# Peptides against a protein of PDB entry 3NZW, part 268

Target 1, 212 residues: chain A of PDB entry 3NZW
Amino acid sequence: TTTLAFRFQGGIIVAVDSRATAGNWVASQTVKKVIEINPFLLGTMAGGAADCQFWETWLGSQCRLHELREKERISVAAASKILSNLVYQYKGAGLSMGTMICGYTRKEGPTIYYVDSDGTRLKGDIFCVGSGQTFAYGVLDSNYKWDLSVEDALYLGKRSILAAAHRDAYSGGSVNLYHVTEDGWIYHGNHDVGELFWKVKEEEGSFNNVIG
Target 2, 222 residues: chain B of PDB entry 3NZW
Amino acid sequence: QFNPYGDNGGTILGIAGEDFAVLAGDTRNITDYSINSRYEPKVFDCGDNIVMSANGFAADGDALVKRFKNSVKWYHFDHNDKKLSINSAARNIQHLLYGKRFFPYYVHTIIAGLDEDGKGAVYSFDPVGSYEREQCRAGGAAASLIMPFLDNQVNFKNQYEPGTNGKVKKPLKYLSVEEVIKLVRDSFTSATERHIQVGDGLEILIVTKDGVRKEFYELKRD

## One batch from the design tools (peptide; made by RFdiffusion4, then SolubleMPNN)

Design b2_p28_7_s4 (from b2_p28_7, 17 letters changed)
Fold by OpenDDE base, seed 4:
Structure b2_p28_7_s4 (fold): chain B 212 residues (1-212), chain C 222 residues (1-222), chain A 28 residues (1-28)
Amino acid sequence: as target 1 above (212 residues)
Amino acid sequence: as target 2 above (222 residues)
Amino acid sequence: MIILRPPPLPVGKEEKILEEFQARMEKK
């Protein structure tokens, strides 16, 4: 798995691969590793597929209950705290989760929290999470600027996942891409790694370790 | 140390068509190297045009299917005999599986039916309840032998339009029920040749708007 | 939990966005 999220002048970019594995077995190439919690809030999944899928879906329910009770959207801080508190209660039980809660509220602006099953909760501007995270960081950190255009930021997110998919055997399939703004998240499509790789190689003159 | 799990082998396969879905399974039940039964059905009509199989440890599979059937029953009681949709069924099964997250059902679960638009639907589950809607899925002992074949023949992976120098992918299209049945039969006959836990018989449940139809084919009895 | 009919929308300035989102989710 490779997931990433970063803040920039235009909001938040979220990009994830779609490969699921069980040991050396590729279980799926089409897994949705982003949970659309509400129009303004996304959750990413890394680690145990069931743990992430189940509890982030549960989180969505809790966020909805908050909206119904409080008559306002839940903050990104509060949403991430709910998840963090939950996994902390299960600490030592064997949950495996590496998640990013990304969203927008008027009071917070664009916000990213990292939450994992070890009980860590971090606020930050840039996170890569998963077995391919170091590969993604290599590309992302090298090209990241706060002042990126939306177009460049989207490309950078996509390109970073592509790099990880290329080098990490546990990452691949496709890139799912999101842009989060004050008006909510926008889905920017599913990009098959096989097609994307050759396109990027040709256009950039990159990936010269591969002949073709 | 007590081992609560067994492995009864077998293989299951789901394929979704445009207006139908198929869920198939062999009828062999085995423990280690001993065939317990040559005809033990493992694909079930659960009502509401939903077919289900939970393949792996048969005791867990049977328990899960029974619980789901009971869930369907209670859904009808609570909601004035409303039909349970395939997507709702999938969510329900997730909760059944994840409810035993720390002592899982040792099974690979597949359900098949029609979605609310009348399109074929296949959902697959891991032992702890992660699930995905897919066009096809193999599960069980010979899943690793069959799934790559399905990638190629259902999803047309690594197939390209002739004369395009491999630059244009073969377009995705739905398969007919006849084509799907052929693929299922070829999958199981091939798997039977290479895996000792697959064989004896093949039962195929076909879900259409008209209901569930069953077909049976003999496999090698080796 | 079985997926039933959509819950009511929260009251607020963002109701329109929520309605659009819910409509998209119902189609999935």
Scores: peptide ipSAE 0.056, ipTM 0.735, DockQ to the pose 0.017; fails the geometry check
Fold by OpenDDE base, seed 5:
Structure b2_p28_7_s4 (fold): chain B 212 residues (1-212), chain C 222 residues (1-222), chain A 28 residues (1-28)
Amino acid sequence: as target 1 above (212 residues)
Amino acid sequence: as target 2 above (222 residues)
Amino acid sequence: MIILRPPPLPVGKEEKILEEFQARMEKK
C-alpha cells in the first residue's frame, strides 16, 4: 500500500494505490483505499483492510451524528480525535490501521491528521503511509512546494504513487486521486498503473531502468 | 494445541453480468483427504434476490449464512417488508463478520445479486469483513487456480487488439449468461483436475430480475 | 510496516486472542 496526502496553496491532494495483498498473493488490484466520509472529509486506508473500512465508515456515522447534534460540520481535528480515541481503546487488541483524515472546515482550513492503531495522532502538511511510503516521499519531497498549481499538485500526487507502485511489490493497480478544497473533495479519476507508467516514462524520459 | 477451525475445502465463484449475476460452488465437502459428502450445497438463496456462499470452514459458513438469513427476516420486520438491497446486504455482512473480529469466521464470503439499477453485482469479503464489489471473484481451495483465469477471461487482462503491437487493450464488455456459465463450468472442471478438494458436483445460482435459477452439473468424483 | 491486505484465514489462535482481549477489557 501507498497512500499520501499533502497541503498546498490550493488545498489538499490525496493519492492512493489500489493493490491489496495476502502474502505473495495479489488479492485485489482495485481496492478503494479512500473512504469518502462525507463531502468534506476523506479517510485513507493502510494496514488491515477490514479494520480501516469498518472504523472509518463508523467514523463517518459519528461525524454525521455530530452534524445533527451540533448543527455544524465536525472539525477535522475532532473527527480525527474520535478515531484516535477509538483505536486507542483497542490498543493491544490487534487492530492494524494507518490512516490519514483529510478535510476542510472554515475554522481550520485544509487539514490533515495522521492516525494509526498505535494511538499516534499527528497534524501535518505532508504524509505518506504504507509499505511504499518511502518511495512516495522520495518523489514528493523532491518536488513539493507550497505554491504548486492545482494541476502540478495533482500530477505530483499521482506521480509519487506511481513511483511507489513501481518499486513496492505491495503497491500497484491504479492511482486514485483527490483534490480537497473548501467546497469539498473532488475525485480526479482512477489511473491504471500499467498505462500511466508508460505514459509518464515517455513524457518525462524517466524510469530509465526499464527498457521500453 | 486446540484448533477451533476446520477446513472443508471446496471452491466458490461469482461473476456479474450486465443484468444478471452468478454464484457457483462445488458440492464436495472434505476433511483433509477424506470426502465427507459429495453433495453438500454451499451456495444459498437468502431471499430478496440475494445469493450467498461462505466457503472454508463449513460450520462457520453455515452459521454466517444462517445469521444473514435471519438478518433479512428482521429487516423485513423492521422496515415493512422492504427489499434488502445488495449494497445494504454487503454492509450487513461486514458487520456480521467484523462482530467476530477477534475470533473470525474461517470463511471467504461472496454474495451475488442485482444492484438498485438492475446491474449484476458481486461482493466478496475477507474473514473479518473487508468487502469490495467486483465483476468476478473466486474463493476457497482452488481460488488461486481460478482467479487468474477470470482475470484473463472476464476482465480481459493481458489481452490486446490484434495488429496494435500491444498498445490497445481488448475493450471491456459484459459477457452473456451463456458465456458466463461456460466460464464457470470450465473453471470448475479445470480446478477439479488439479485440486483434490474440488469436485463431485457444481451448483450454479443465476440471479436475474425474474429471480434465482439453479443449475447443476456433475464434476469428477475422484 | 503498514500494508493494506485482507487478513489470512485463522489458524486456531483466535480463541486465545479473544480471551486475552476480553480479559483486558474487563480490567478497564
Scores: peptide ipSAE 0.216, ipTM 0.752, DockQ to the pose 0.042
Fold by OpenDDE base, seed 1:
Parts: C-alpha cells; sequence; structure tokens
Structure b2_p28_7_s4 (fold): chain B 212 residues (1-212), chain C 222 residues (1-222), chain A 28 residues (1-28)
C-alpha cells in the first residue's frame, strides 16, 4: 500500500494505490483506499482493509451525527480525534490501521491528520503511509512546494504513487487521485499504473531502468 | 494445540454479467484428504434475488448464511416487505462478519445479484468483512488457480488487440450467460484436475430479473 | 484476512518498514 496526502496553496492532494494483498497473494488490484466520509472529508486506508473500511465508515456516521446535533460540519481535528479515541480503546486488541483524515473547513483551512492503531495522532502538511511510503516521499519531498499549482500538485501526487507502485511489490493497480478544497473533495480519476507508467516514462524521460 | 477452525475445502466462483449474475460452487466437502460428502451444496438462494456462498470452514459458512437469511427476514418485517438491495445486503454482511472481528468466521464470502439498475453484481468479502464489488471473483481452495484465469477471460487482462504492438488493450465487454456458464464449467473442470479439494459436482445459481435458477453439472469424482 | 500491507507503522518507524521490505526481497 501507498497512500499520501499533502497541503499546498490550493488545498489538499490525496493520492492512493489500489492493490490489496494477503501475504504474497494479490487479493485485488481495484481496492478503494479512500473512504469518502462526507463531501468535505476523506479518510485513507492502510493496514487491515476491514478495520479501515469498517471504522472509517463508522466515523462517517459519527460525523453525520455531529452535524445533526450541532448544525455545523465537524472539524477535521474533531473527526480525527473521534477515530483516534476509538482505536485507542481497542489498543492491544489487534486492530491494524494507518489512516489520514483530510478535510477543509473554514475554521481550520486545509487540514491533514495522521491516525494509526497505536494511538498516534499527528497534524501535518505531508504524510505518506504504507509499505511504499519511502518511495513516495522520495518523489514528493524532492518536488514539493507550497506554491504548486493545482495541476502540478495533482501530478505530483499521482507521480509519487507511481514511483511507489513501481518499486513496492505491495503497491500497484491504479492511482486514485483527489483534490480537497473549501468546497469539498473532487475526484480526479482512476489511473491504471500500467498505462500511466509508460506515459510518464515517455513524457519525462524517466524510469530509464526499464527498457520499453 | 486446539484449533477452533476446520477447512472443508471446496471452491466458489462469482461472475457478473450485464443483466445477470452467477454464483457457482462445487459440492465436495472434505477434511484434509478425506471426502465427507460428494454432494453438500454451499451456494444458497437467500431471497430478494440474492445468492450467497461462504466457503472455507463449513460450520462458519452455514452459520453466516443462516444469520444473513434471518437478517433478510427481519428487514422485511421492519421495512414493510421492502426488497433488500444487493448493496445493502453487502453492508449488512460486513456487519455480520466484523461483529466477530476477534473470532472471525473462517470463510470467503461471495454474494451475487442485480443492482438497483438491473445490472449484474458480485460482492466478495474477506473473513472480517472488507468487501468490494467486482465483475468476477473466485474463492476457496482453488481460487489461486481460477482467479488468474478469470482475470484473463472476464476482464481480458494481458490481452491486446492484434496488430497494435501491445499498445491497445482488448476492450472490456459483457459476456453472455452462455459464455459465463462455459467459463464457469471450464474453471471448475480445470480446478478439479489440479486440486484434490475440488470435484464431485458443480452447482450454478443464475440470477436474472426473472429470479434465480439452478444448474447442476457432474465433476470428476476422484 | 485482506491486509493493505504492510501494516502501517507509526510515523518515525520508516526503518522498520524498510527492513521488512528488504527481508521480503531477500527471501526471493
Amino acid sequence: as target 1 above (212 residues)
Amino acid sequence: as target 2 above (222 residues)
Amino acid sequence: MIILRPPPLPVGKEEKILEEFQARMEKK
């Protein structure tokens, strides 16, 4: 798995691969590792697929309840705290989760929290999570700027996942890409790694270790 | 050391067509190398045009299917006999599975039916309730033998249009019910040849707008 | 159980991820 999220002048980019594995077995190439919690909030999945899918869906319900009770959208800080508190209650029970909660509220602006099953909750500007995270960081850190255009930021997210998919056997399938703004998240498509690889190689002159 | 789980072998396979879906399973029930039964159906009509199979440890599979059937019954009671949609069924099954997250049902679950638009739908579940809608899925003992075949023949993976030097993928298209049944039969016939836990009989449930029909085919009894 | 492998390590445990990754590569 490779998931990433980063803040920039245009909001948040979220990019993830779509490969799921059970040991050496590729269980799926088409897993949705982004949960659309609500129109303004995204959760990413790494670790146990069921743990992430179940509890992030549950989180969506809690966020909806908050909205109904308080007549205001939940903050990213509060949403991530709900999830963090939950997983902490199950600490030692064997949950496996590495998640990023990403959203844009008027009060907070673009906000990313990392939440894992060990009880860690971190606010930050850039996170890569999964077995391919180091590969993604290599590309992302080398090209990241706050002042990226939306187009360049989207490409950078996509390109970083591609790098991870290339080097990490547990990452692959496709890249799912999101842009989060104050108006909510925008889905920017599913990009098959096989096709994307050759396109990027040709356009950039990169991946010269592969002979086409 | 005490192991609460058994493995009864077998294999199941789901394929979604344009306006139909199939869920198939062999009828062999086995423990290790000993055949317990040559005809133990493991694919079930659960009502509301939903078929279900939970393959692995048969005791867990049967329990899960019974719970789901009961869930369908209660859904009708609570919602004025409203038909349970396949997507809602999938969510319900997730909760059934995840409810035992710390003592899981040792099964690979597949359901098949029609979505709200009348399109074929197949959902697959891991033992703890992660699920995905897919065009095809194999589960059970011979899943590793069949799934690559389905990737190639249903989703046309690694197939390219002739004369394009591998640049143009074979376009995705829906298969007819006859084509799907042929693929299912070929899959199970092949699996039976290479896996001891697959054989005896093949039962196929076909879901269309007109309901569920069943087909049975003999497999090798070796 | 389907695992979106490897289990995410807390931020700062990148070395462990790399070590596990390398170990898996060496077994091939």
Scores: peptide ipSAE 0.227, ipTM 0.746, DockQ to the pose 0.058
Fold by OpenDDE base, seed 3:
Structure b2_p28_7_s4 (fold): chain B 212 residues (1-212), chain C 222 residues (1-222), chain A 28 residues (1-28)
Amino acid sequence: as target 1 above (212 residues)
Amino acid sequence: as target 2 above (222 residues)
Amino acid sequence: MIILRPPPLPVGKEEKILEEFQARMEKK
């Protein structure tokens, strides 16, 4: 798995791969590693598929309950705290989760929290999470600027996941791409890695380790 | 060391069509190298045009299916006989599976039916309740043999239009029920030849708007 | 290393995990 999220002048970019594995077996190439919690809030999934899917879906329910009770959208801080508190209660039980809670509220602006099953909760501007995270960081850190255009930021997110998919055997399938703004998240499509790789290679003149 | 789980072998396969879905399973039940039964059905009509199979440890599979059937019953009681949708069924099954997260059902679960738009739907589950809607899925002992075949024959992976020098992919299209049944039969006959835990009989449940139809075919009884 | 994957089919240790979990829940 490779997931990433970063803040920039235009909001938040979220990009994830879609491969699931069981040992050496590719279980799926089409897993949705982003949960759309609400129109303004996304959760990313890395680790145990069931743990992430179950508890982030549960989180979505808790966020909805908050909205119903308080008549206000839940903050990214509060949503991430709910998840963090939950996984902390299960500490030592064997949950495996590496998540990013990404959202935009009027109070907070664009916000990213990292939450994992060890009980770590971190606020930050840039996170890559998963077995391919180091590959993604290599591309992302080298090209990241706060002042990126939306187009460039989207491309950078996509390109970083592609790099990870290329080098990490446990990442691949496709890139799911999101842009989060004050008006909510926008889905920017599913990009098959097989097709995307050749396109990027041709356009950039990159990936010269592969003879095409 | 005490092992609460067994492995009863077998294989299951789901394929979604345009307006139908198929869930198939062999009827062999084994323990280690001993055939317990040559005809033990493992694909079930659960009502509301939902068919289900949980393949692996048969005791866990049976328990899970029974729980789901009960869930369907209670859903009708609580919601004035409202039909349970396939997506809601999938969510329910996730909760059943994840409810035993720390002592899981040792099964691969597949359900098949029609979605709310009348399109064929197949959902697959891991032992602890992760699930995905897919066009096709193989589960059980011979899943590793069948799944690549399905990728090629259902999803047309690695197929290209003739004369295009590999530049044009074969377009995706829905398969007819007859084509799907042929693929299922070919899958199981092939799996039976290469895997000792698959064989004896093949039961296919076909879900359409008109209900669930069952077909049975003999497999090798070796 | 975090990898999205279905967990392997359970290997006999599940009862112990369940017991430990239940014990922790009872202390809350």
Scores: peptide ipSAE 0.201, ipTM 0.761, DockQ to the pose 0.041

Design b2_p28_8_s1 (from b2_p28_8, 15 letters changed)
Fold by OpenDDE base, seed 1:
Formats: structure tokens, C-alpha cells, sequence
Structure b2_p28_8_s1 (fold): chain B 212 residues (1-212), chain C 222 residues (1-222), chain A 28 residues (1-28)
């Protein structure tokens, strides 16, 4: 898996691959690794598929309950803390989760939290999570700046996942891309890696290690 | 020592069509190299036009199917005989599986039916309850032999329109029930040739708006 | 302990399913 999220002047970009594996078996190429918790809040998934899918869905229910009780949307800080507290209760039981909780509230603005099954909870501006994270960081860090246009930021997110899909055997399938603003998240499509690779190679003159 | 993770072999296969779905399984039950039964059905009609199979350790599979059938009954009791939708069934099965997250059912689960729009639906579950809706899925002993074939023949992977220099993919289209049954039969006959845990008989459950139909075919018995 | 027992069962599961990807948990 390769997932990433970063803050910039235009909000948050979230990009993920779609491969699931069982050892060296490709279990699926079409897994949805972003959960849409509410119109303003996203969760990303890395690690055990069932752990992430089950508990992030559960998190969605907790966030909805908060909204019903408090008559306002849950903060990104509180949502991520709920998940962090939950996984910490299971510490040592073998849960495997590497997640980013990304969203917008009027109080916090655009916010990203990293939460994993070890109990780590971090607020930050840039995270790459998964077996391909180092490959994604290589591209993302070298091109990131706060003042990116929305178009350039979307491309950078997509391009970073593509780099990871190319080098990490456990990442691939397609890129799912999101842009989060004060008005909520916007889905920016599913981009097949097989097609995207050749397009990018042609347009950039990159990936010269591969003969077309 | 205690080893709860036996494998009774066999193979299952689900394919969704436009307005139908099929779930098929062989009828061989085996332990190691000894055939326990040549006819032990593993694909079940669970009511509400939902068919289910949980392949792996047969005792776990049977237990899971029974629990789901009971869940269907209670759903009817609690909701005035409302039909359980396939997507709701999938969520329910996730909870059944994940409820044993720390001592999993040793099975690969597939269900098939029609979605609320009348379209064919296949859902696949890992042993601990992650699930995905797909057009096709193979599970069990010969899954690794069959799944790539389904990728090619159902989802037309790696197929391109002639004369386009590989630039235009073969368009996706739904297969007819006859085409799907043919693919299922070819998959299982081929798997039987190359895998000792697959054979004896093939049972196919076909789900349409008119209900569940069963078909049976002989496989090699060696 | 319960955690130790869970760990033992996990090890058994992983060993049993290593040669059958159909019975392995999906990883992302």
C-alpha cells in the first residue's frame, strides 16, 4: 500500500493506491483505501484490510453519533483521538493499522492526523503511509511547496503514488485522488496505473528505466 | 498439539452478470490426500435471493453459513419480513467474521445475489471480514489457477482492440448466463485436471429475479 | 495470558495459510 496526504494553500490532497495482497498474491487491484466518513472527513487505510475497514467504518458511526449529540460535526482532532483510543485498547492483540484522518472544520481548518495501531497519533502537514511510503516521499518532498496550485497539487499527489506503484510490489492497481476544502472533499477520479504510467512517461520524459 | 486450521479443500467461484449472479463450488471434501466425500455441497441458498459459500475448513464454513441464515431470520422478525439486501448481508457477514478476529473462521467467503437495482452482485470476504463487491472471484484450493483466467475472460484484462497498437482496451460488457456457465464449467474442469483437491461434482447456483436455480455437473473423480 | 494465546493462534494461522492465499488475510 501507498497512501499520502498533504496540506497546501488550497486545502488537503489525499491520494492512495488500490492494491491488496496476501503475501505475494495480488488479492485485489480495486480496493477502496479511502473511507468517506462524512462530507468533510476522510480516513485512509494501510495495514490489515479488515482492521482498517472495520474500525474506520466504526469510526464513521462514532462521528455520526457525535454530530447527533452535539449538533455539530466532530473535529478532526476528536475523530482521530477516538480511533487512537480504540486501537490503543487493542494494543498487543495484533491489530495492523496505518491511517490518516483528514478533514476540515471551521475551528481547525484543514487538518491531517496520522494514527497507527501502535498508538501513535501525530498531527502534521505531510504524511506518506504504507510499504511504498518512501518512494512516495521521494517524489512528494522534492516537489512540495505550500503555494502549489490545486491542479499542481493534485498532480503531485497522483504522481507520488505512481512512483510508489512503480517501485513497490505491494502497491499498484489505480490511484484514487481527493481534494479536501472548506466545502468538503471532492473526488478526483480513479486513475489506472497501467494507463497513467505511459501517459506520465510520455509527457514528462520520465521512467527511462522502462523501454516503451 | 491443538491445530484448529484444517483445510477441506475444494474451490468456489462467483460471477455477476447484468441481471443475474452465479455462485459455484465443487463437491469434493478432502483432508490431506484422503477424500472424505465426493458429494458435500458447499454453496447454499440462504433466502432473500442470497447464495453463500465459505470455503476452507468445512466446520467453520458450515458454522458461518448457519449463523448468517439465523441472521436472516432475525432480520425478518425485527423488520416485518423486509427482504435483506445483498449489501446489508455483506455488512452483516463482515461483523460475523470480524467478531472472531482473534480466532478467525478459516474460510474464504463469497456471496452472490442481486443488488437493489436488480443488477448481479458478488461479494468476497477475507477470513476476518474485509469485503469487496466484484464482478468475479475465485476462492479455495484452485483460486490461484482460476482467478487469473477470470481476470482475462470476465474483466477482459490484457485484451485490446485489434489494430490499435494496444492503445484501446477491449470494452467491458456483461456476459450472458450461458457464457458465464460455460466459463464456470471450463474453470472447474481445468482446475480438476491440475489440483487434487478439486473434483467429483460441480454445483452451480444461479440467482435471478425469479429466484435461485441449481445445476449440477459431473467432474473427474480421480 | 489472553494476549499470548492470541499470538500463538496467530502464528498457527500464518503457518497454516502460507501456501494458500485464499485463506490469508488481505493486507494493504
Amino acid sequence: as target 1 above (212 residues)
Amino acid sequence: as target 2 above (222 residues)
Amino acid sequence: SLLEEIARLRKLYEEASKDNPSLREWEL
Scores: peptide ipSAE 0.589, ipTM 0.899, DockQ to the pose 0.917; fails the geometry check
Fold by OpenDDE base, seed 3:
Structure b2_p28_8_s1 (fold): chain B 212 residues (1-212), chain C 222 residues (1-222), chain A 28 residues (1-28)
Amino acid sequence: as target 1 above (212 residues)
Amino acid sequence: as target 2 above (222 residues)
Amino acid sequence: SLLEEIARLRKLYEEASKDNPSLREWEL
């Protein structure tokens, strides 16, 4: 898996691959690794598929309950804290989760929290999470600027996942791309890596380790 | 020594069509290299036009299917005989599986039916309850042999339009029920030839708006 | 302990399923 999220002047970019594996077996190329918790809040999935899918869905329910009880959307801080508290209760039991909770509230603005099954909870501007994270960081860190345009930021997110899909055997399938603003998240499509690779190679003149 | 993770072999296969879905399974049940039964059905009609199979350790599979059938029953009791949708069934099965997260059911689960729009639907589950809706899925002993075949023949992977120099992909299209049945039969006959845990009989459950139909075909018995 | 037992069961599961990817947990 490779997931990433970063803040920039235009909000948040979230990009993820779609491969699931069972050892050397590619279990699926079409897994949805982003949960749409509400129109303003996303969760990303890395680690055990069931752990992430189950508990982030559960988190969605908790966020909805918060909205019903408090008559306002839950903060990104509170949502991420609920998840971190939950996984911490299972510490040592063998849960495997590397998640990012990304969203917008009027109180917080665009916000990203990293939460993992070790109980770590971090607020930050840039995270790459998964087996391909270092490959994604290589591209993302080299090109990241706060002042990126929305178009450039979307491309950078997509391009970073593509780099990871190319180098990490456990990442691939497609890139799912999101842009989060004060108006909520916007889905920017599913981009098949098999097609995207050749497109990017042609347009950039990159990936010269592969003969076209 | 305590070993709760037996494997009774077999293979299952689901394919979704436009207005139908199929779930098929062989009828061989084995332990190690010994055939326990040549006819032990593992694909079940669970009501509400949902068919289910949980392949792996047969006792776990039977337990899971039984629990799900009971869940359907209670859903009717609690919701004025409302039909359980296939997506709700999938969520329910996730909870059944994940409820044993730390001592999992040793099974690969597939369900098939129609979604709320009348379109064919196949859902597959890992042993601890992650699930995905797909057009096709193979599970069990010969899944690694069949799944690539399904990628090619259902999803037309690596197929291109003739004369385009590989530049135009073969367009996706739904298969007819007859085409799907042919693919299922070819899949299982081929798997039987190459895997000792697959054989004896093939039972196919076909789900349409009119209900569930069963078909049976002989497989090699060696 | 409970945690130790869970760990032992996990090892048994992993060993049992290593040759059958259909029975392995999906990883992201």
Scores: peptide ipSAE 0.585, ipTM 0.897, DockQ to the pose 0.918; fails the geometry check
Fold by OpenDDE base, seed 5:
Structure b2_p28_8_s1 (fold): chain B 212 residues (1-212), chain C 222 residues (1-222), chain A 28 residues (1-28)
Amino acid sequence: as target 1 above (212 residues)
Amino acid sequence: as target 2 above (222 residues)
Amino acid sequence: SLLEEIARLRKLYEEASKDNPSLREWEL
């Protein structure tokens, strides 16, 4: 898996691959690794598919309950803390989760929290999570600027996942791309890596290690 | 030594059509190299036009299917005989599986039916309850042999329009029930040739708006 | 302990499913 999220002047970009594996077996190329918790809040998935899918769905329920009880959308800080507290209770039981909780509230603005099954909870502006994270960081860090345009930011997110999909055997399938703004998240499509690679190679003149 | 994880072999296969879905399984039940039964059905009609199979350790599979059938029953009791939708069934099965997250059912689960729009639906589950709706899925002993075939023949992977120099992919289209049955039969006959845990018989459950139909075909018995 | 037992059981599962990807948990 390779997931990433970063803050910039235009909000948050979230980009993820879609491959699931079972050892050397590609279990699926079409997994949704982003849960749309509410119109303003996203969760990303890395690690055990069932652990992430189950508990982030559960998190969605908790967030909805918060809204019903408090008559206000849950903060990104609180949502991430709920998940962090939950996984911490299972510490040592063998859960495998590397998640990012990304969203917007009027109070916080665009916000990203990293949460993993070790109990780590971090607030930050840039995270790459998964087996391909270092490959994504290589591209993302090299090109990241706060002042990126929305178009450039979307491309950078997509391009970073593509780099990881190229080098990480456990990442691939497609890139799912999101832009989070004050008005909520916007889905920017599913981009098949098999097609995207050649398109990017041609347009950039990149990936010259591959003959095509 | 304590070993709770037996494997009774077999293979299952689900394919969704436009207005139908198919879930098929062989009828061989085996332990190691010994055939326990040549006819032990593993694909079940669970009611509400949902068919289910949980392939792997047969006792776990039977337990899971039984629990789901009970879940359907209670759903009717609690909701005035409302039909359980396939997506709700999938969520329910996730909870059944994940409820044993730390001692999982040793099975790969597939369900098939129609979604609320009348479109064919196949859902696949890992042993601990992650699930995905897919157009097709193979599970069990010969899944690794069949799934690539389905990628090619159902989803037309690596196929291109003639005369386009590989620039235009073969367009996706739904297969007819007859075409799907042919693919299923070819899949299982081929799998039987290459895997000792697959054979004896093939049972196919076809789900349409009119209900569940069953077909049976002989497989090699060697 | 319970956690140790869970860990041991996990190892047994992993060993049992090593050659059957259909019975392995999906990883992202």
Scores: peptide ipSAE 0.582, ipTM 0.895, DockQ to the pose 0.918; fails the geometry check
Fold by OpenDDE base, seed 4:
Structure b2_p28_8_s1 (fold): chain B 212 residues (1-212), chain C 222 residues (1-222), chain A 28 residues (1-28)
Amino acid sequence: as target 1 above (212 residues)
Amino acid sequence: as target 2 above (222 residues)
Amino acid sequence: SLLEEIARLRKLYEEASKDNPSLREWEL
């Protein structure tokens, strides 16, 4: 898996691959590694598929309950804390989760929290999570700046996942791309890695380690 | 030492069509190299036009299917005989599986039916309870032999329109029930040739708006 | 302890499923 999220002047970009593996076996190329918790809040998945899918779905329910009780959308801080507290209760039991909770509230603005099954909860501007995270960081860090246009930021997110898909055997399938703004998240499509690779190679003149 | 993770072999396969879905499984039940039964069905009609198979350790599979059938029963009791939708069934099965997160059912689960729009649906579950809706899925002993074939023949992976230099993919298209049955039969006959845990018989459950139909075909008995 | 028991079962599961991808947990 390779997931990433970063803040920039235009909000948050979230990009993820879609491969699931079982050892050397590619279990799926089409896994949805982003949960749409509400129109303003996303969760990303890395680690055990069942752990992430189950508990992030559960988190969605908790967030909805918050809205019903408080008559206000849950904060990104509170949502991430709920998940963090939950996984901490299971510490040592063998849960495997590396997640980013990304969203917007009026009081917080665009916000990203990293939460993992070790009990770590971090607020930050840039995270890459998964087996391909270092490959994604290589591209993302090299091109990141706060003042990216929305178009450039979307491309950078997509391009970083593509780089990881190229080098990490456990990442691939497609890129799912999101842009989070004050008006909520916007889905920016599913991009097949095979097609995207050749397109990017041609347009950039990159990936010269592969003959076209 | 206590070993709770037996493997009774076999293979299962689900394919969704436009207005139907198919779930098939061989009827061989085996332990190690000993055939326990040449006809032990592992694909079940669970009611509400949902068919289910949980392949791996047969005792776990049977337990899971039984629990799900019971869940369907109680759903009817609690909701005035409302039909359980396939997506709700999938969610329910996730909870059944994940309820044993720390001692999982040792099975790969596939269900098939029609979604609320009447379109074919196949859901696949890992042993712990993650699930995904797909057009096709193979599970069990010969899954690694069959799944790539399904990628090519159902989802038309690596197929391109002639004369396009690989730039235009073969368009996705729903397969007819006859085409699907043919693919299923070819898959299982091929798997039987190369895997000792697959064979004896093939049972296919076809789900349409009219209900569940069963077909049976002989496989090699070696 | 419960955690030790869980760990033992996990090890058994991993050993049992190592040769059968269909029975392995999906990893992201």
Scores: peptide ipSAE 0.604, ipTM 0.911, DockQ to the pose 0.920; fails the geometry check

